Peptides against a protein of PDB entry 6TME. Designs and how they scored, part 55

Target 1, 324 residues: chain A of PDB entry 6TME
Amino acid sequence: NRLKRAYIALQAWKKAFYSDPFNTAANWVGPDVCSYKGVFCAPALDDPSVLVVAGIDLNHADIAGYLPPELGLLTDVALFHVNSNRFCGVIPKSLSKLTLMYEFDVSNNRFVGPFPTVALSWPSLKFLDIRYNDFEGKLPPEIFDKDLDAIFLNNNRFESTIPETIGKSTASVVTFAHNKFSGCIPKTIGQMKNLNEIVFIGNNLSGCLPNEIGSLNNVTVFDASSNGFVGSLPSTLSGLANVEQMDFSYNKFTGFVTDNICKLPKLSNFTFSYNFFNGEAQSCVPGSSQEKQFDDTSNCLQNRPNQKSAKECLPVVSRPVDCS
Target 2, 324 residues: chain A of PDB entry 6TME as posed
Amino acid sequence: NRLKRAYIALQAWKKAFYSDPFNTAANWVGPDVCSYKGVFCAPALDDPSVLVVAGIDLNHADIFGYLPPELGLLTDVALFHVNSNRFCGVIPKSLSKLTLMYEFDVSNNRFVGPFPTVALSWPSLKFLDIRYNDFEGKLPPEIFDKDLDAIFLNNNRFESTIPETIGKSTASVVTFAHNKFSGCIPKTIGQMKNLNEIVFIGNNLSGCLPNEIGSLNNVTVFDASSNGFVGSLPSTLSGLANVEQMDFSYNKFTGFVTDNICKLPKLSNFTFSYNFFNGEAQSCVPGSSQEKQFDDTSNCLQNRPNQKSAKECLPVVSRPVDCS

## One batch from the design tools (peptide; aimed at target 1 E197)

Design b2_p22_4 (made by RFdiffusion4)
Pose (drawn by RFdiffusion4):
Structure b2_p22_4 (pose): chain A 324 residues (1-324), chain P 22 residues (1-22)
Amino acid sequence: as target 2 above (324 residues)
Amino acid sequence: IEERQDEFIEEFTEEAKEKFLE
């Protein structure tokens, strides 16, 4: 009996609810699972006459609990939204049985430990949001082999390198912000198809920017701020024909900011503050344009306000890194 | 960035619900 399996799974889950501030599971009684709050039923994909539990949505319920293995019984679920709860522990391996999983959002919870590799087992997965948890350790490179449209990893404790496989991703949005990733951005980044937004804010990345970034001609947001990048901006960045938001602030970049970048057509907000740039094109000057917003604070630029001192600048400015 | 991501998520979820719940 299919809905019985859903009943057992949801009752096993209610048992694990230690605190439900909004009494969200108050009506989770009896066998009519489709009437349970946050449970969404629909016709079976292969038979419109059969009723199935197809979605779970408890966004913002603030429930403290954990996900028991019995949730593996919800075999028809394709949508799982639990944003802003207090679900703790790990994602049960039994969730690999949810073969129709399409969108999985466990953002802003209390999950911990290694990357939830059960997500790699779902053949129809398109949206994976694990941001704002305590996941840590290495990132499974094979994650970029899945045909994910969106990958949100920000605000965890992931470490080590960005996988070389990143160029295989078909994602339109990828966030790595606020982890402890280290090393260089892979040269394969130029092979990412469909990419519109990529966010690296606040990691421990370094090395020079790969010139292959310039191949991302559909990118609208490129934010590499608050890392440790060195070298000059690659001249290939003129290929970012669609970039609207570009932020390289808080790095160790040196050299010139040219109009090759500052005059990009759709570029509206270009922040390169807190680097070691010693020259900038006139068109790159903040306050100079009514359409474009620039920010050059704390660089090594003559005749500009709030720059670094000459004392701090000369050692770094006179010793540029050979990107080789 | 946050605003853009919120809009994107709303839209993606809306389309997914139309796909799996209707």

Design b2_p22_4_s1 (made by RFdiffusion4, then SolubleMPNN; from b2_p22_4, 11 letters changed)
Fold by OpenDDE base, seed 4:
Structure b2_p22_4_s1 (fold): chain B 324 residues (1-324), chain A 22 residues (1-22)
Amino acid sequence: as target 1 above (324 residues)
Amino acid sequence: IEKRLKEYKEKRYAEAREKFLS
């Protein structure tokens, strides 16, 4: 009996709670698991006459505990949302049995260990949110081979390079922000055919921005701020026909910020502050447009306020990185 | 039944995405 298995799993999980400040699991008593708070039942996909646990939603419950291996008995779960809790430990490998997993949200918890590779085993996974945890190590390249729509990795302890397989991703949104990623953005990034939003904020990324970024025709948000990028902005950025929010602040960019970038048709906000740009087009000047917001603070621009000193600028500007 | 599950999934996905974008 599937509900019996679910009962075993849920009772094991309740036992794994260290703290339940809102008494979320107070009604987790008895065999009627479908009445449990945060548990959602639906007819099984393979047999509509059978009721199964199809979803878990414990978002914002502030529960402290861990995920026991018995959760692998919840084989019919397609939605697993447990964000904004205090769950710790690792994601159990037994969750590989949840072959219907569609949305997996464990964000804003205290999970540790390497990337939860069990997520790679779910054939139908579309939404993966593991942000705001303590996951560490390398990002497995295979994550981008999956037909995901959303990948949230930000605010973890991931390190090493971004896999070149990123170009294979079908995701519309990907966040890398506030990790320890290093190296260059792969040139394959331009192959992300469905990409709308990508965020690299606050990593240790470096090198030149690949020209292939300009191929991201559907991107609306591109944030590469707070990294170690060098060189000039690619001229191909003029191809970002749908970009609305663009941030290159807090890097080591040099060169001239062109009209072709600042006049992008849907651009609303463009921040390129805290770099070493030595020139900007008139269209890039803050206040030059009523419809667009620009920030050119702390660059090497002449006749602009709040710029770096010549002493700070000269060593960098005089040694431009050739990205060609 | 399948429709209900699909709608639920879509709703939850939309909510999650909205939270990120907000």
Scores: peptide ipSAE 0.028, ipTM 0.672, DockQ to the pose 0.118
OpenDDE base, seeds 1, 2, 3, 5: peptide ipSAE 0.024, 0.026, 0.023, 0.025; ipTM 0.650, 0.655, 0.650, 0.667; seeds 2, 5 fail the geometry check

Design b2_p22_4_s2 (made by RFdiffusion4, then SolubleMPNN; from b2_p22_4, 13 letters changed)
Fold by OpenDDE base, seed 5:
Structure b2_p22_4_s2 (fold): chain B 324 residues (1-324), chain A 22 residues (1-22)
Amino acid sequence: as target 1 above (324 residues)
Amino acid sequence: IDARLQKYKEERYAKAREKFLS
């Protein structure tokens, strides 16, 4: 009977396709849903003798359409991967019935509306990818209360501040890039115990970087480029013992870039271009190391090429923001 | 769990930086 429900759901979804350029659903005919292209069956967790639809993989199918409410009948689905399609509309609330949801990837589609709060209802969710859509509004604080391994939010229309609950996140990878987030990075960021990669690129974030960033000892990628950050780089950044890629470019940072940052033991690339830094340690100079790449372009540095004019620098450098 | 889906997850982690910048 579970496969019968799956049949109803999948046939409703096929009817919701506006275009299927690769004829992915061409074989979606008849009751044998386990033979459907992109549909994967497995023994049910509660009864190994029963075969159920456990996964959907329609990645890169370029399908245009929407997600009908009948998808809520796929109650045994743990893996839902439909990235790189042209699905539109909203994520159906009926998906709350998919209580086994483990990995949810709807990235690179045309989904709209607020954050899909149905994702918060899934108790076992570990992977959430909703990037490259048109989701809008504020990010629910509760997203970071989830025990997620990865949170991909980049390239959407999210706005407002980053929730302070971010410190509760157990995710190793979090992307905020290319949204409309504003305000400061919460001080609670330092509590992200499993964080390896975090990206804030291309938002409207501002204020001083919190000192607590230096507590992210497992972070390998930290990118805060293309925002409105001000003040000096926190001295606590010397605590980033595992950072390999660090980017602070295209902000309004001032002050001195210190040795303790540029000599970080795992640092491979450090870009701090297009700011208002007025000094750098010798270890930060591009070409000073064979193991590290630096970019100090378009700052207020003396005796360095490709710097801002005195006219551009003076108004900012003379009025440094005190982050203390 | 289908091995292809698992591989996809692994690839996402490995290529996450490249994918969101492109």
Scores: peptide ipSAE 0.030, ipTM 0.632, DockQ to the pose 0.079
OpenDDE base, seeds 1, 2, 3, 4: peptide ipSAE 0.030, 0.024, 0.028, 0.027; ipTM 0.656, 0.657, 0.716, 0.648; seed 1 fails the geometry check

Design b2_p22_4_s4 (made by RFdiffusion4, then SolubleMPNN; from b2_p22_4, 10 letters changed)
Fold by OpenDDE base, seed 4:
Formats: sequence, C-alpha cells, structure tokens
Structure b2_p22_4_s4 (fold): chain B 324 residues (1-324), chain A 22 residues (1-22)
Amino acid sequence: as target 1 above (324 residues)
Amino acid sequence: IEERLKKYKEERYAEARKKFLE
C-alpha cells in the first residue's frame, strides 16, 4: 500500500542522514509513518478512505545528509518543506513521481548542481523556494511558463541572462538576488500581471532599465540595487502606482531623478544612492517628506552632502548612456 | 478533509512568504 511505500522512502531517508542534532528522526521507527515527527498524513485525494503521507516538514532541523532516490516513493506528498538543514547533493529526479507537489521548499541547504529541472515536471506547483543553496548554471526559461505564485532563487550560483519568458510568469514574488545573472532585464517584464515583489539585488545585470517596468501596476517592492545598470531612470516609472519600496542603489545610473518618481502615491522608501545622478527634484530630497524616506548619498548632486567628487563624476556624467 | 489540506497549504505558504518579507 501507499504507507508501505512511504515507510521504505522514509527509512531510506533516515539512513541518508549524516547528522540529526535534534534527534528529529528518533521516532522514525516502525510502520506507523504518520506518527513520525515532521510527517503529516491525510486522506488520499483519489480515495478518501486511504491515509497517505501528504506533507513533510523538517524545517530548522539542522539535519545533515542527502535526498535519496527512494523519496520518489512519496507519491502523495504535496508539501515538502526541509529548509534550514544541511542537506547536500542534488535533488533526485525520482521526485518527478510526486505529481501532487504544491509547495517545494529546500531553501537554506547545501544543494548543488544545475537548476532542479524535476521542479518543472510538477503540474500543480505553486511555491518554489530553492534560495540559499549552491545551484548553478542557467535558469531554464520554462520555469516562468509554470503557474507559480512564488519563485525564490536568491543566494545561489545561477548565471547567464534572465529568460525572456519572465513576462509569462504569474508569480507575485520573484527573487533573483545574489546570483551571477548578467545582461539586461527583459522588456517582457512588464507583462508580469500578478507581480508584487521582485528583487534583483547583487547580480551582474547591466544595460538600461526597460521602460516596460512602468507597466507593473501591482508591484509593491522593486529592488534592482547592486548591479551595473546604466542610463536614466525610465520616465514610465511614474506608472508604479503601488510601489512602496524601491531601490536602485549601487548602480551606474545617470541623469535626473524626477518629481514624478519621488511623488509616487504609495512610495515609502526610495533609495538611489551610490549612482551618478546629477540632479533630483525637491520631492526627492531626504527629509522633504515625513511619510517617505529617500537616500541620495554618493551621487553627483550639487549642494548635497556625501556626494562623489567632481573628478569621479565628470567622466561618467559627461558621457550619459542613451537608452532611447 | 480536502479543506484541511487546503488550509495547511495556505498556512505554510503564508508562513514562508512572511519570513521572506521580514
């Protein structure tokens, strides 16, 4: 039966533990897998009279080990949460058999290898969290073809460009932060109809920001800090009617920070420090508003404190990148 | 029963998202 298969899988996994400092698997003994710590059973969707393993929650268990292929026997699992452990190796391809996978959280582990393409095989996946690992290589464009609500990719070793398919994503939250992504932000970004939060922090992204960012009406958080972006801020950013947190710091932006951006109706924090902006509207000046916080530090602004020297500014400001 | 699973999923999703936002 399904519970027997689950028993085989869970015992194989227990054997794959190198360290269990909190003795999380201490009670993983015997056929009653539903009593196992971190194992949750529920009636099967196809037969309510049958009890199956529906969820795994081993979050914060500090377990060292790997994921054995026998985990593919957990065919009824919809929730797989194993964050904040020390699991290593690769995500087993055998997990493709977990066709009910809804939430997959393997964040804050020591997983390696390419993007776990097995995640693309799950037809009902809504939540994917693989952040704080050592995944590497290219991001498969197919990830954004999936009907995901959240995609957490930050703090990995992903490289290459962000796929153009990003515009197809239905995700409300996407993080790219602290990887090795390069190239431009795709113009298709403006098509992300459900996007609320997007974070690009600490990559090798470059070029001009696409004007299409201004089409992201539902965005509340937009962070593009610590990259190599150039040119002026798109005038279309005035369309970000719901943005609350916006960060463009630590780039190579030039030009004028406009009133239309700083007066965005929901804007709470706007950081544009450590760029080469040569002017700002009065509404952008730190302290000009009680409800908004601004940081204009280390730009090329006149009559503002903590700005770059003329020597540093002149070569960049005199040769603005034309993003038209 | 399906409602319990749905609730569990929603709660876990909410918790995970909250942690990210903090």
Scores: peptide ipSAE 0.032, ipTM 0.691, DockQ to the pose 0.118
OpenDDE base, seeds 1, 2, 3, 5: peptide ipSAE 0.025, 0.027, 0.020, 0.025; ipTM 0.646, 0.629, 0.620, 0.664; seed 2 fails the geometry check

Design b2_p22_5 (made by RFdiffusion4)
Pose (drawn by RFdiffusion4):
Structure b2_p22_5 (pose): chain A 324 residues (1-324), chain P 22 residues (1-22)
Amino acid sequence: as target 2 above (324 residues)
Amino acid sequence: SARETFYTTSLEKSIAEAKAAL
């Protein structure tokens, strides 16, 4: 009995609810699971006459609990939204039985430990949001082999390198911000198809920017701020024909900012503050344009306000890194 | 099917909302 399996799964889950501030599971009684709050039924994909539990949405319920293995019984679920709860522990391996999983959002919870590799087992997965948890350790490179449209990893404790496989991703949006990733951005980044937004804010990345970034001609947001990148901005960045937001602030970049970048057509907000740039094109000057917003604070630029001191600048400015 | 159409709409909406929360 199909809905009985859903009943057992939801009752096993209610038992694990230690605190439910909004009494969200108050009506989770009896066998009519489709009437349970946050449970969403629909016709079976292969038979419109059969009723199935197809979605779970408890966004913003602030429920402290954990996900028991019995949730593996919800075999028809394709949507799972639990943003802003207090669900703790790990994602049960039994969730690999949810073969229709399409969008999985466990953002802003209390999950911990290694990357939830059960997500790699779902053949129809398109949306994976694990941001704002305590996941840590290495990132499974095979995650970029899945045909994910969106990958949100920001605000965890992930460590080590960006996988070389990143160029295989078909994602339109990828976030790595606020982890402990280290090393270089892989040269394969130029092979990412469909990429519109990529956010690296606040990691421990270094090395020079790969010239292959210039191949991302559909990118509208490229934010590499608050890392440790060195070298000059690659002249290939003129290929970012669609970039609207570009932020390289808080790095160790040196050299010139040219109009090759500052005059990009759709570029509206270009922040390159807190680096070691010793020259900039006139079109790159903040306050100079009514359409474009620039920020050059704390660089090594003559005749500009709030620059680094000459004392701090000369050692770094006179010793540019050979990107080789 | 209607369910599959709903999943596509839900996905587009969720991506837009997730981007706005960055």

Design b2_p22_5_s1 (made by RFdiffusion4, then SolubleMPNN; from b2_p22_5, 15 letters changed)
Fold by OpenDDE base, seed 3:
Structure b2_p22_5_s1 (fold): chain B 324 residues (1-324), chain A 22 residues (1-22)
Amino acid sequence: as target 1 above (324 residues)
Amino acid sequence: SPLEEQLEEELKKLIEERLKEL
């Protein structure tokens, strides 16, 4: 019965294909769904004597089509990987029946609509990749209540603020890049106990960086470039003992870039270009270290090349934002 | 094959039943 349900679902999906350039579904014929290209069977968890469809992998198939509601019949699927296709429409709510969902990758498609809240219904979800789509609207706060290892949201149309619940996340990697997020980074960010990599690139984030960023002891990559952040860099950034890549470029930061930041023990690359910094420690100067790379381009630094004009700097530097 | 036809008929019935649950 389980494989019969899978057959129905897969045949419905095949009918929902508008284009299959590589003929991926050419062998999707007959009841033996376990022989279908991109379909993987395994023994059922509740009965090892029964084979079920446990995984789908259609990555890089360039398939155009949509996800039909009949996919909800694939109740044993734990791995769903369909990245780098041309699937359009919305993620069906019927996927709520896939209670074993562990990894969900629909990245690099043409999905639209709000955040797929069906992902929140999966109790065992560990990996969520919805990047490179056209998802829009608010990010549900509940996403960070999930015990996810990775959250990839970049290159979408998400807007509004980043939820304060971010501090509850146990994810090691979180990407917000290339969306329309606005407001401040929540102070609760410092509570992300397992965070290794976080990327905010290319949003409309603003305000001062929270001091609590310095509590991210395990972070190796912190990229906040291409936003509207203001004020000085928090002194607490000296606490980032494991940061290797740090990027604050293309913001409106002011003040002095300190030794305590540039001498971080694991720092390999620190980019703070295209801001309004008016001073830097000698340890921050590009070329000062063989082990570290710095970029101080287009700031308000004296006696450095490729800086902003006094005309550009004076209005901003003379009116520093107090983040205290 | 006759077996395939029987299977298709059973599947149609199953579809009708399961779609009501969705």
Scores: peptide ipSAE 0.043, ipTM 0.581, DockQ to the pose 0.019
OpenDDE base, seeds 1, 2, 4, 5: peptide ipSAE 0.024, 0.031, 0.030, 0.015; ipTM 0.475, 0.607, 0.499, 0.411; seed 5 fails the geometry check

Design b2_p22_5_s2 (made by RFdiffusion4, then SolubleMPNN; from b2_p22_5, 12 letters changed)
Fold by OpenDDE base, seed 1:
Order: C-alpha cells, then sequence, then structure tokens
Structure b2_p22_5_s2 (fold): chain B 324 residues (1-324), chain A 22 residues (1-22)
C-alpha cells in the first residue's frame, strides 16, 4: 500500500525533527497521511483509483532536523518544497526512488556535503533550488544535461570551474552567485537558448567574457558583478536585445564602454562601476537618459566624478588584456 | 495533458516566486 509506505516515511521524518517551533507536524498522527499538514495527496498517475502522496510543502516551518532515508518510500512525490527550515545533513540517496520528482526545493537550510547527485537521477525534474545551503565541491557537469527550467545554486560553497555543458541547459534562470566558482565563463554559454536570467555575482570567475554572451537573445538579467573579469566588454553584447538589468561592477574590466551596449533597447539598469574603464560613450553617462540608469563610479574615466586616481589606473590601463 | 498543464502552471508560479526572493 502506497499510503502505508508514506506513513512509514512521514513518521520517520517526524522522528528526525529536532525542533518544530510551529508544531507543523502536530497532526502527523495516524494512518491518514493525506490529512497531515504540508502533505498533499492526489490520484496516482498509473491508477487514478489509488490515492498517493504527491506533494510536500513545509516551506517556512523553521523545522530543525534531517532527512531520513525512509523518505525514499515517498515514491509518488512530484513536489518537494521544504525551504526556509533548519534541516541539516545530506540529501538521502534513497530519494532516487522518487522518480516523479518535478520540483525540488531545499533552499535556505543547513544541508552540507557535495552536490546532491540524487537530483541527477530524477528524469522529470524541472525545478532545482538548493540555494542558501552549505553544499560544496564541484558542480557536476551532468546538471546541465537535464531538462531543467530553473537552477538555483547561489549562496553555497561550490568551487571549481563552471562546466562547459552549461550550453546544453534549457533553464530560463540559473544562479551561481555567492559561491567559489573560478575560471572563465565557458564559451558554450551562448548556446543557452532559453536563458532569461543568469547571475554570477560574488565568485572568483576570471578571464575575458566570452563573445558568445552576445548570442543570449532572450536574457533579461545578466549579472557578472564582483568577480575578477578582465579585458574589454565584448562588442557582441550589442546582441542582447532583451537585456533589462546588466551588472559588470566590481571587476577588472578595461577599455571603452560603447554606445552599442548602453543603447540596448530594453536596458533599464547598467552598472559598470568599480572597474578600470578608461572611456565611455555619452549614452553611458549617468543622467544621460530618463529611461536608463547607469553607474560609472570608480573607473578610470576622465571628466567624471568619483573615479580612481591616476596612480590606481595607470598600472592597469597601460597594460590592457587582449581578449582576442 | 491536463496534468502536464497543471504542472507547468505550478512550475511557472514556483519559478516566479523563487525569482522574487533573489
Amino acid sequence: as target 1 above (324 residues)
Amino acid sequence: SELEKKLEEELKKTIEEAKASL
């Protein structure tokens, strides 16, 4: 009986709670698991006459505990939302049995260890949110081979390079922010055909921006701030026809910020402060447009306020990185 | 299918909610 298995799983999970400050699991008593707070039942896909646990929603429950292996008995779960809790430990490998997993949100918890590779085993997964945890190590390249619509990785301890497989991703939103990613952005990034939002904030990324970024025609948000990028902005950025928010601040960029970038048709905010740009087009000057916001602070621009000193600029500007 | 449509709708909501919390 599927509900019996669910009962075993949910009781094991309740036992794994160290603290339930809102008494979320107070009614988790007895075999009627479909009445449990945060547990949602639906007819099984293979037999509509059978009721199964199809979803878990424990968002914002502030529950302290861990995920026991018995959760692998929840084989009919497609939606698993447990964000904003205090769950710790690792994601159980037994969750590989949840072959219907569609949305997996464990964000804002205390999970540790490597990337939860069990997520790669779910053939139907569309949403993966593991942000605001303590996941570490390398990002498996296989994550981008999956037909995901959203991938949230930000605010973890991931390191190493971004996999070249990123170009295979079908995701509309991908966040890398506030990790320890290093190396260059892969040239394959331009192949992300569905990408709307990508965030690289606050990593150790370096090198030149690949020209292939300009192929991201559907991108509305591109944030590469707070990294170690060098060289000039690619001229191909003029191809970002739908970009609304663009941030290159707090890098080591040099060269000239062109009209072709600042006049992008949907551009609302463009921040390129705290770099070593030595020139900008008039269209890039803050206040030059009523519809666009620019920040050119702390560059090497002439006749602009709040710029770096010549002493700071000369060593960098005189030795521009050739990205060709 | 009707189920697929529902899942897609839920997914869309989930993504939007997740994006709003960035």
Scores: peptide ipSAE 0.442, ipTM 0.912, DockQ to the pose 0.784
OpenDDE base, seeds 2, 3, 4, 5: peptide ipSAE 0.435, 0.438, 0.440, 0.426; ipTM 0.915, 0.911, 0.914, 0.911

Design b2_p22_5_s3 (made by RFdiffusion4, then SolubleMPNN; from b2_p22_5, 11 letters changed)
Fold by OpenDDE base, seed 4:
Structure b2_p22_5_s3 (fold): chain B 324 residues (1-324), chain A 22 residues (1-22)
Amino acid sequence: as target 1 above (324 residues)
Amino acid sequence: SSLEEQLEKELEKSIKEAKSSL
């Protein structure tokens, strides 16, 4: 009986709660698991006459605890939302049995260890949110081979380079922000045909921006701020026909911010502050447009306020990195 | 299926909510 297995799983999970401030699991008593708060039942896909646990929503429950291996008995779960809790430990490998997993949100918890490779075992996974945890180590390249629509990795402890497989991703949104990613953005990024939003904020990324970024025709948000990027902005950025929000602030960029970038047709906000740009087009000047916001603060621009000193600029500007 | 449609709607919601926090 599927509901009996679900009962075993949910009771094991309740026992794994250290704190339940909102008494979310207070009604988790008895065999009627479909009445449990945050448990959702639906007809099984293979047998509509059978009721199964299809979803878990414990979002914002502030529950402290861990995920016990018995959760692998929830084999019919397609939606697993447990964000904004205090769950700790690792994601159980037993969750590989949840072959219907469609959305997995464990964001804003205290999960630790390597990337939860069990997520790679879910063939139907479309949404992966593991942000605001303590996941560490390398991002497995295989994550981008999955047909995911959304990948949230931000605010973790991931290290190493961004996998070249990123170009295979069909995701509309990918976040890398606030990790320890290093190296260059892969040139394969331009192959992300469905990409709308990508965020690299606050990593150790370096090198030149790949020209292939300009192939991201559907991107509306591109944030590469707070990294170690060098060189000039690629001229191919003029191809970002749908970009609305663009941030390159807090890098080591040099060269000239071109008219072709600042006149992007959908651009509403372009922040390129805290770099070493030595020139900008008139269209890039803050206040030059009513429709667009620009920030050119703390560059090496002439005749602009709040710029770096010549002493700070000269060593960097005189040694431009050639990205060609 | 009705379930697939529901899942798609939930996905849209989840993505929208998640994006709003970017």
Scores: peptide ipSAE 0.541, ipTM 0.937, DockQ to the pose 0.871
OpenDDE base, seeds 1, 2, 3, 5: peptide ipSAE 0.521, 0.492, 0.520, 0.514; ipTM 0.933, 0.931, 0.933, 0.933

Design b2_p22_5_s4 (made by RFdiffusion4, then SolubleMPNN; from b2_p22_5, 12 letters changed)
Fold by OpenDDE base, seed 1:
Formats: structure tokens, sequence, C-alpha cells
Structure b2_p22_5_s4 (fold): chain B 324 residues (1-324), chain A 22 residues (1-22)
């Protein structure tokens, strides 16, 4: 019965293909769905004597098409990887029936519409990759209430603020990059106990960086580049004991870049170029360390090369934003 | 369970692959 349902689903999906350049679905014929290319069967969790479709891997198949509602019949699927295709439309709400969903990767496709709220219905979801699509609108706050280990949202059309619920996230990696997020980074960010990598690149984020970033002691990558952040770097950034890659470039930061930041013990790359910093510690100077790379280009630093003109600096530096 | 271990391993691999593509 389960494999029959899977057959119906997979045949409906094959019919929903507009183009299959590599003939990936060429062998998708007959009832033996477990022989289908990109279909993986395993014993069912509730009955090991029953074989079920447990995984789909159609990564890099360049398939054009859509996800039909019949995919909701794949109720035993835990792994759904269909990245690097040309699937379009929306994620079907019928996928709410896939209660075993563990990894959902639809990255690098042509999906549109709001955040796929069906992902919130999966109780066991650990991996969510929806990057490189055309998803739009607000990010639902509930995404961070889930026990996700990875959340990839980058290169979409998401708007609005980052939800305050971010502090509840158990994810080790979260990407917001290349969206239209606005407002401040929530102070609750410091509560992300498992966070290793967070990327805010290329949004419309603004305001001061919250001091609570310094509580992210497990962070190895922190990239806030290409935003509208203002004020000084929080002194609490000295708490980033494991940060290796840090990027604050292409913002409107002011003030002094301190030794406490540049001497972080695991820091490999620190880019703070294209801001309005008016001073830096000697430890922040490019070439001051063999183990660390710094970029201080296009700031308001004295006696450094490739800085902004006094005309560009004076209006900003003379009006520092108080983040207190 | 063996399945849980397989899923955890898959997750780890997926995360690592995804990180490399950033």
Amino acid sequence: as target 1 above (324 residues)
Amino acid sequence: SALEEQLEQSLKESIEKAKKSL
C-alpha cells in the first residue's frame, strides 16, 4: 500500500516535469519505485518488514517542472533533496503529510511565494535549505521555535525584520544573506546557544549591533557586511572566543576598532573596510600579524592608505551614533 | 538506532556541503 501511494506520487511528479535534460526520470516506469533513479527505499520505522520510500535525491538534475500535490502521498520520506533544478511554483501544502521530514533541500530552484509554512508542520525537521529561490514576504517567527540544526534562507526576497524568536533557535548555522531584511538585529541573538555561523550579508539591516552578540561564544563565522549598521562595534565582541571569520565591511560603523576585537584568539580574517571608523588599535592594522588578515580599507583612519576623504568622513564622524 | 545514526550522519554531511556553497 505505501509503495503504491509512492508510485502514484512519483508518476504525478514525472508528469509535472517540463524538462528532464539528463533523463533522470527515464527509468521511472512501473511499480518498482525503489529502482527509480533518485528514489531511496528503507524499512519503515513502524514496521521493518515493510519497504517504504524514505528519501528523494534529485540534486543537480536540471529538471524543470513543479511539485504536484500528490507528493503528499510520500508519507515516509525523511530526506527530500531536490537542489539545483528548475522547479517552479510553490511548495505544496500537502507535504504536511510527510511527518518524518528530517532534511528538506529545495535550494537553487525557482520557487516563489511566501515562506513555505508547511516546513513548520514537520516535527522532526533538522535541515531546511530554501536558499537561491524567489521566496518573499515575512519570515515566520515560528521557524526559530523549531529544533533545526541548519537554516539557509539566503538569496531570496524575504522582507521585514528578523524575528525576536531567533534567540530560541537551536541552529548551528543560519543564513539571512542577500534578502531584504530590515531593522535591527534582535538582542535575543545572544541566546542562540548552538550558533556557529551566522550570515547577514547584503540586507537592509540597520541600527546598532546588539551587545548580546558577544555572548555567541561558539560562533566561528559572523558576517554582517553590506548593511546599514551604525555606531561603534560593541565592546562585548571580545567574548567571541571562537570567531575565525568576522566581516563588518560596507556599513556605516564609526568609532575605534579595539585591541580586544583584533586580538580574538581564533580570529583569522577580520574585515571592517568601507565604514567610517576613525581609529584602530595597532593589532588591527593589516600586516600586523602573520596569522590574521585585516582589511581597514576605506575608513576614516589617519595615516592609513586607501581611506575616505576628510570631506566624506567629517559629516559622519562628527555625528557619532550613541548606541547606549 | 541505526537509522537515527544514519540520519545524523546525513545531516552532518548536508550541513557541511551547504556551508561550502556559501
Scores: peptide ipSAE 0.510, ipTM 0.931, DockQ to the pose 0.868
OpenDDE base, seeds 2, 3, 4, 5: peptide ipSAE 0.506, 0.499, 0.508, 0.499; ipTM 0.933, 0.929, 0.932, 0.930

Design b2_p22_6 (made by RFdiffusion4)
Pose (drawn by RFdiffusion4):
Structure b2_p22_6 (pose): chain A 324 residues (1-324), chain P 22 residues (1-22)
Amino acid sequence: as target 2 above (324 residues)
Amino acid sequence: SAVQEELFEEREAYAEERLAGA
């Protein structure tokens, strides 16, 4: 009995609810699982006459609990939204049985430990949001082999390198912000198809920017701020024909900012503050344009306000890194 | 961001269709 399996799974889950501030699971009684709050039923994909539990949505319920193995019984679920709860522990391996999983959002919870590799087992997975948890360790490179449209990893404790496989991703959006990733951005980044937004804010990345970034002609947001990048901006960045937001602030970049970048057509907000740039094109000057917003604070630029001191600048400015 | 806003609109629309007819 199909809905009985859903009943057991949801009752096993309620038992694990230690605190439910909004009494969200108050009506989770009896066998009519489709009437349970946050449970969404629909016709079976292969038979419209059969009723199935196809979605779970408890966004913002602030429930403290954990996900028991019995949730593996919800075999028809394709939507799982639990944003802003207090669900703790790990994602049960039994969730590999949820073969229709399409969108999985466990953002802003209390999950911990290694990357939830059960997500790699779902053949229809398109949206994966694990941001704002305590996941840590290495990132499984094979994650970029899945045909994910969106990958949100920000605000965890992930470490080590960005996988060389990133160029295989078909994602329109990827966030790595606020982890402890280290090393260089892979040269394969230029092979990412469909990419519109990529956010690296606040990691421990370094090395020079790969010139292959310039191949991302559909990117609208490129944010590499608060890392440790060195070298000059690659002249290939003129290929970012669609970039609207570009932020390189808080790095160790040196050299010139040219109009090759500052005159990009759709570029509206270009922040390159807190680097070691010693020259900028006139068109790159903040306050100079009514359409474009620039920020050059704390660089090594003559005749500009709030720059670094000459004392701090000369050692770095006179020793540029050979990107080789 | 605009990219994320559009993505979530698409996800909402898919969820409405997927859950229709119950």

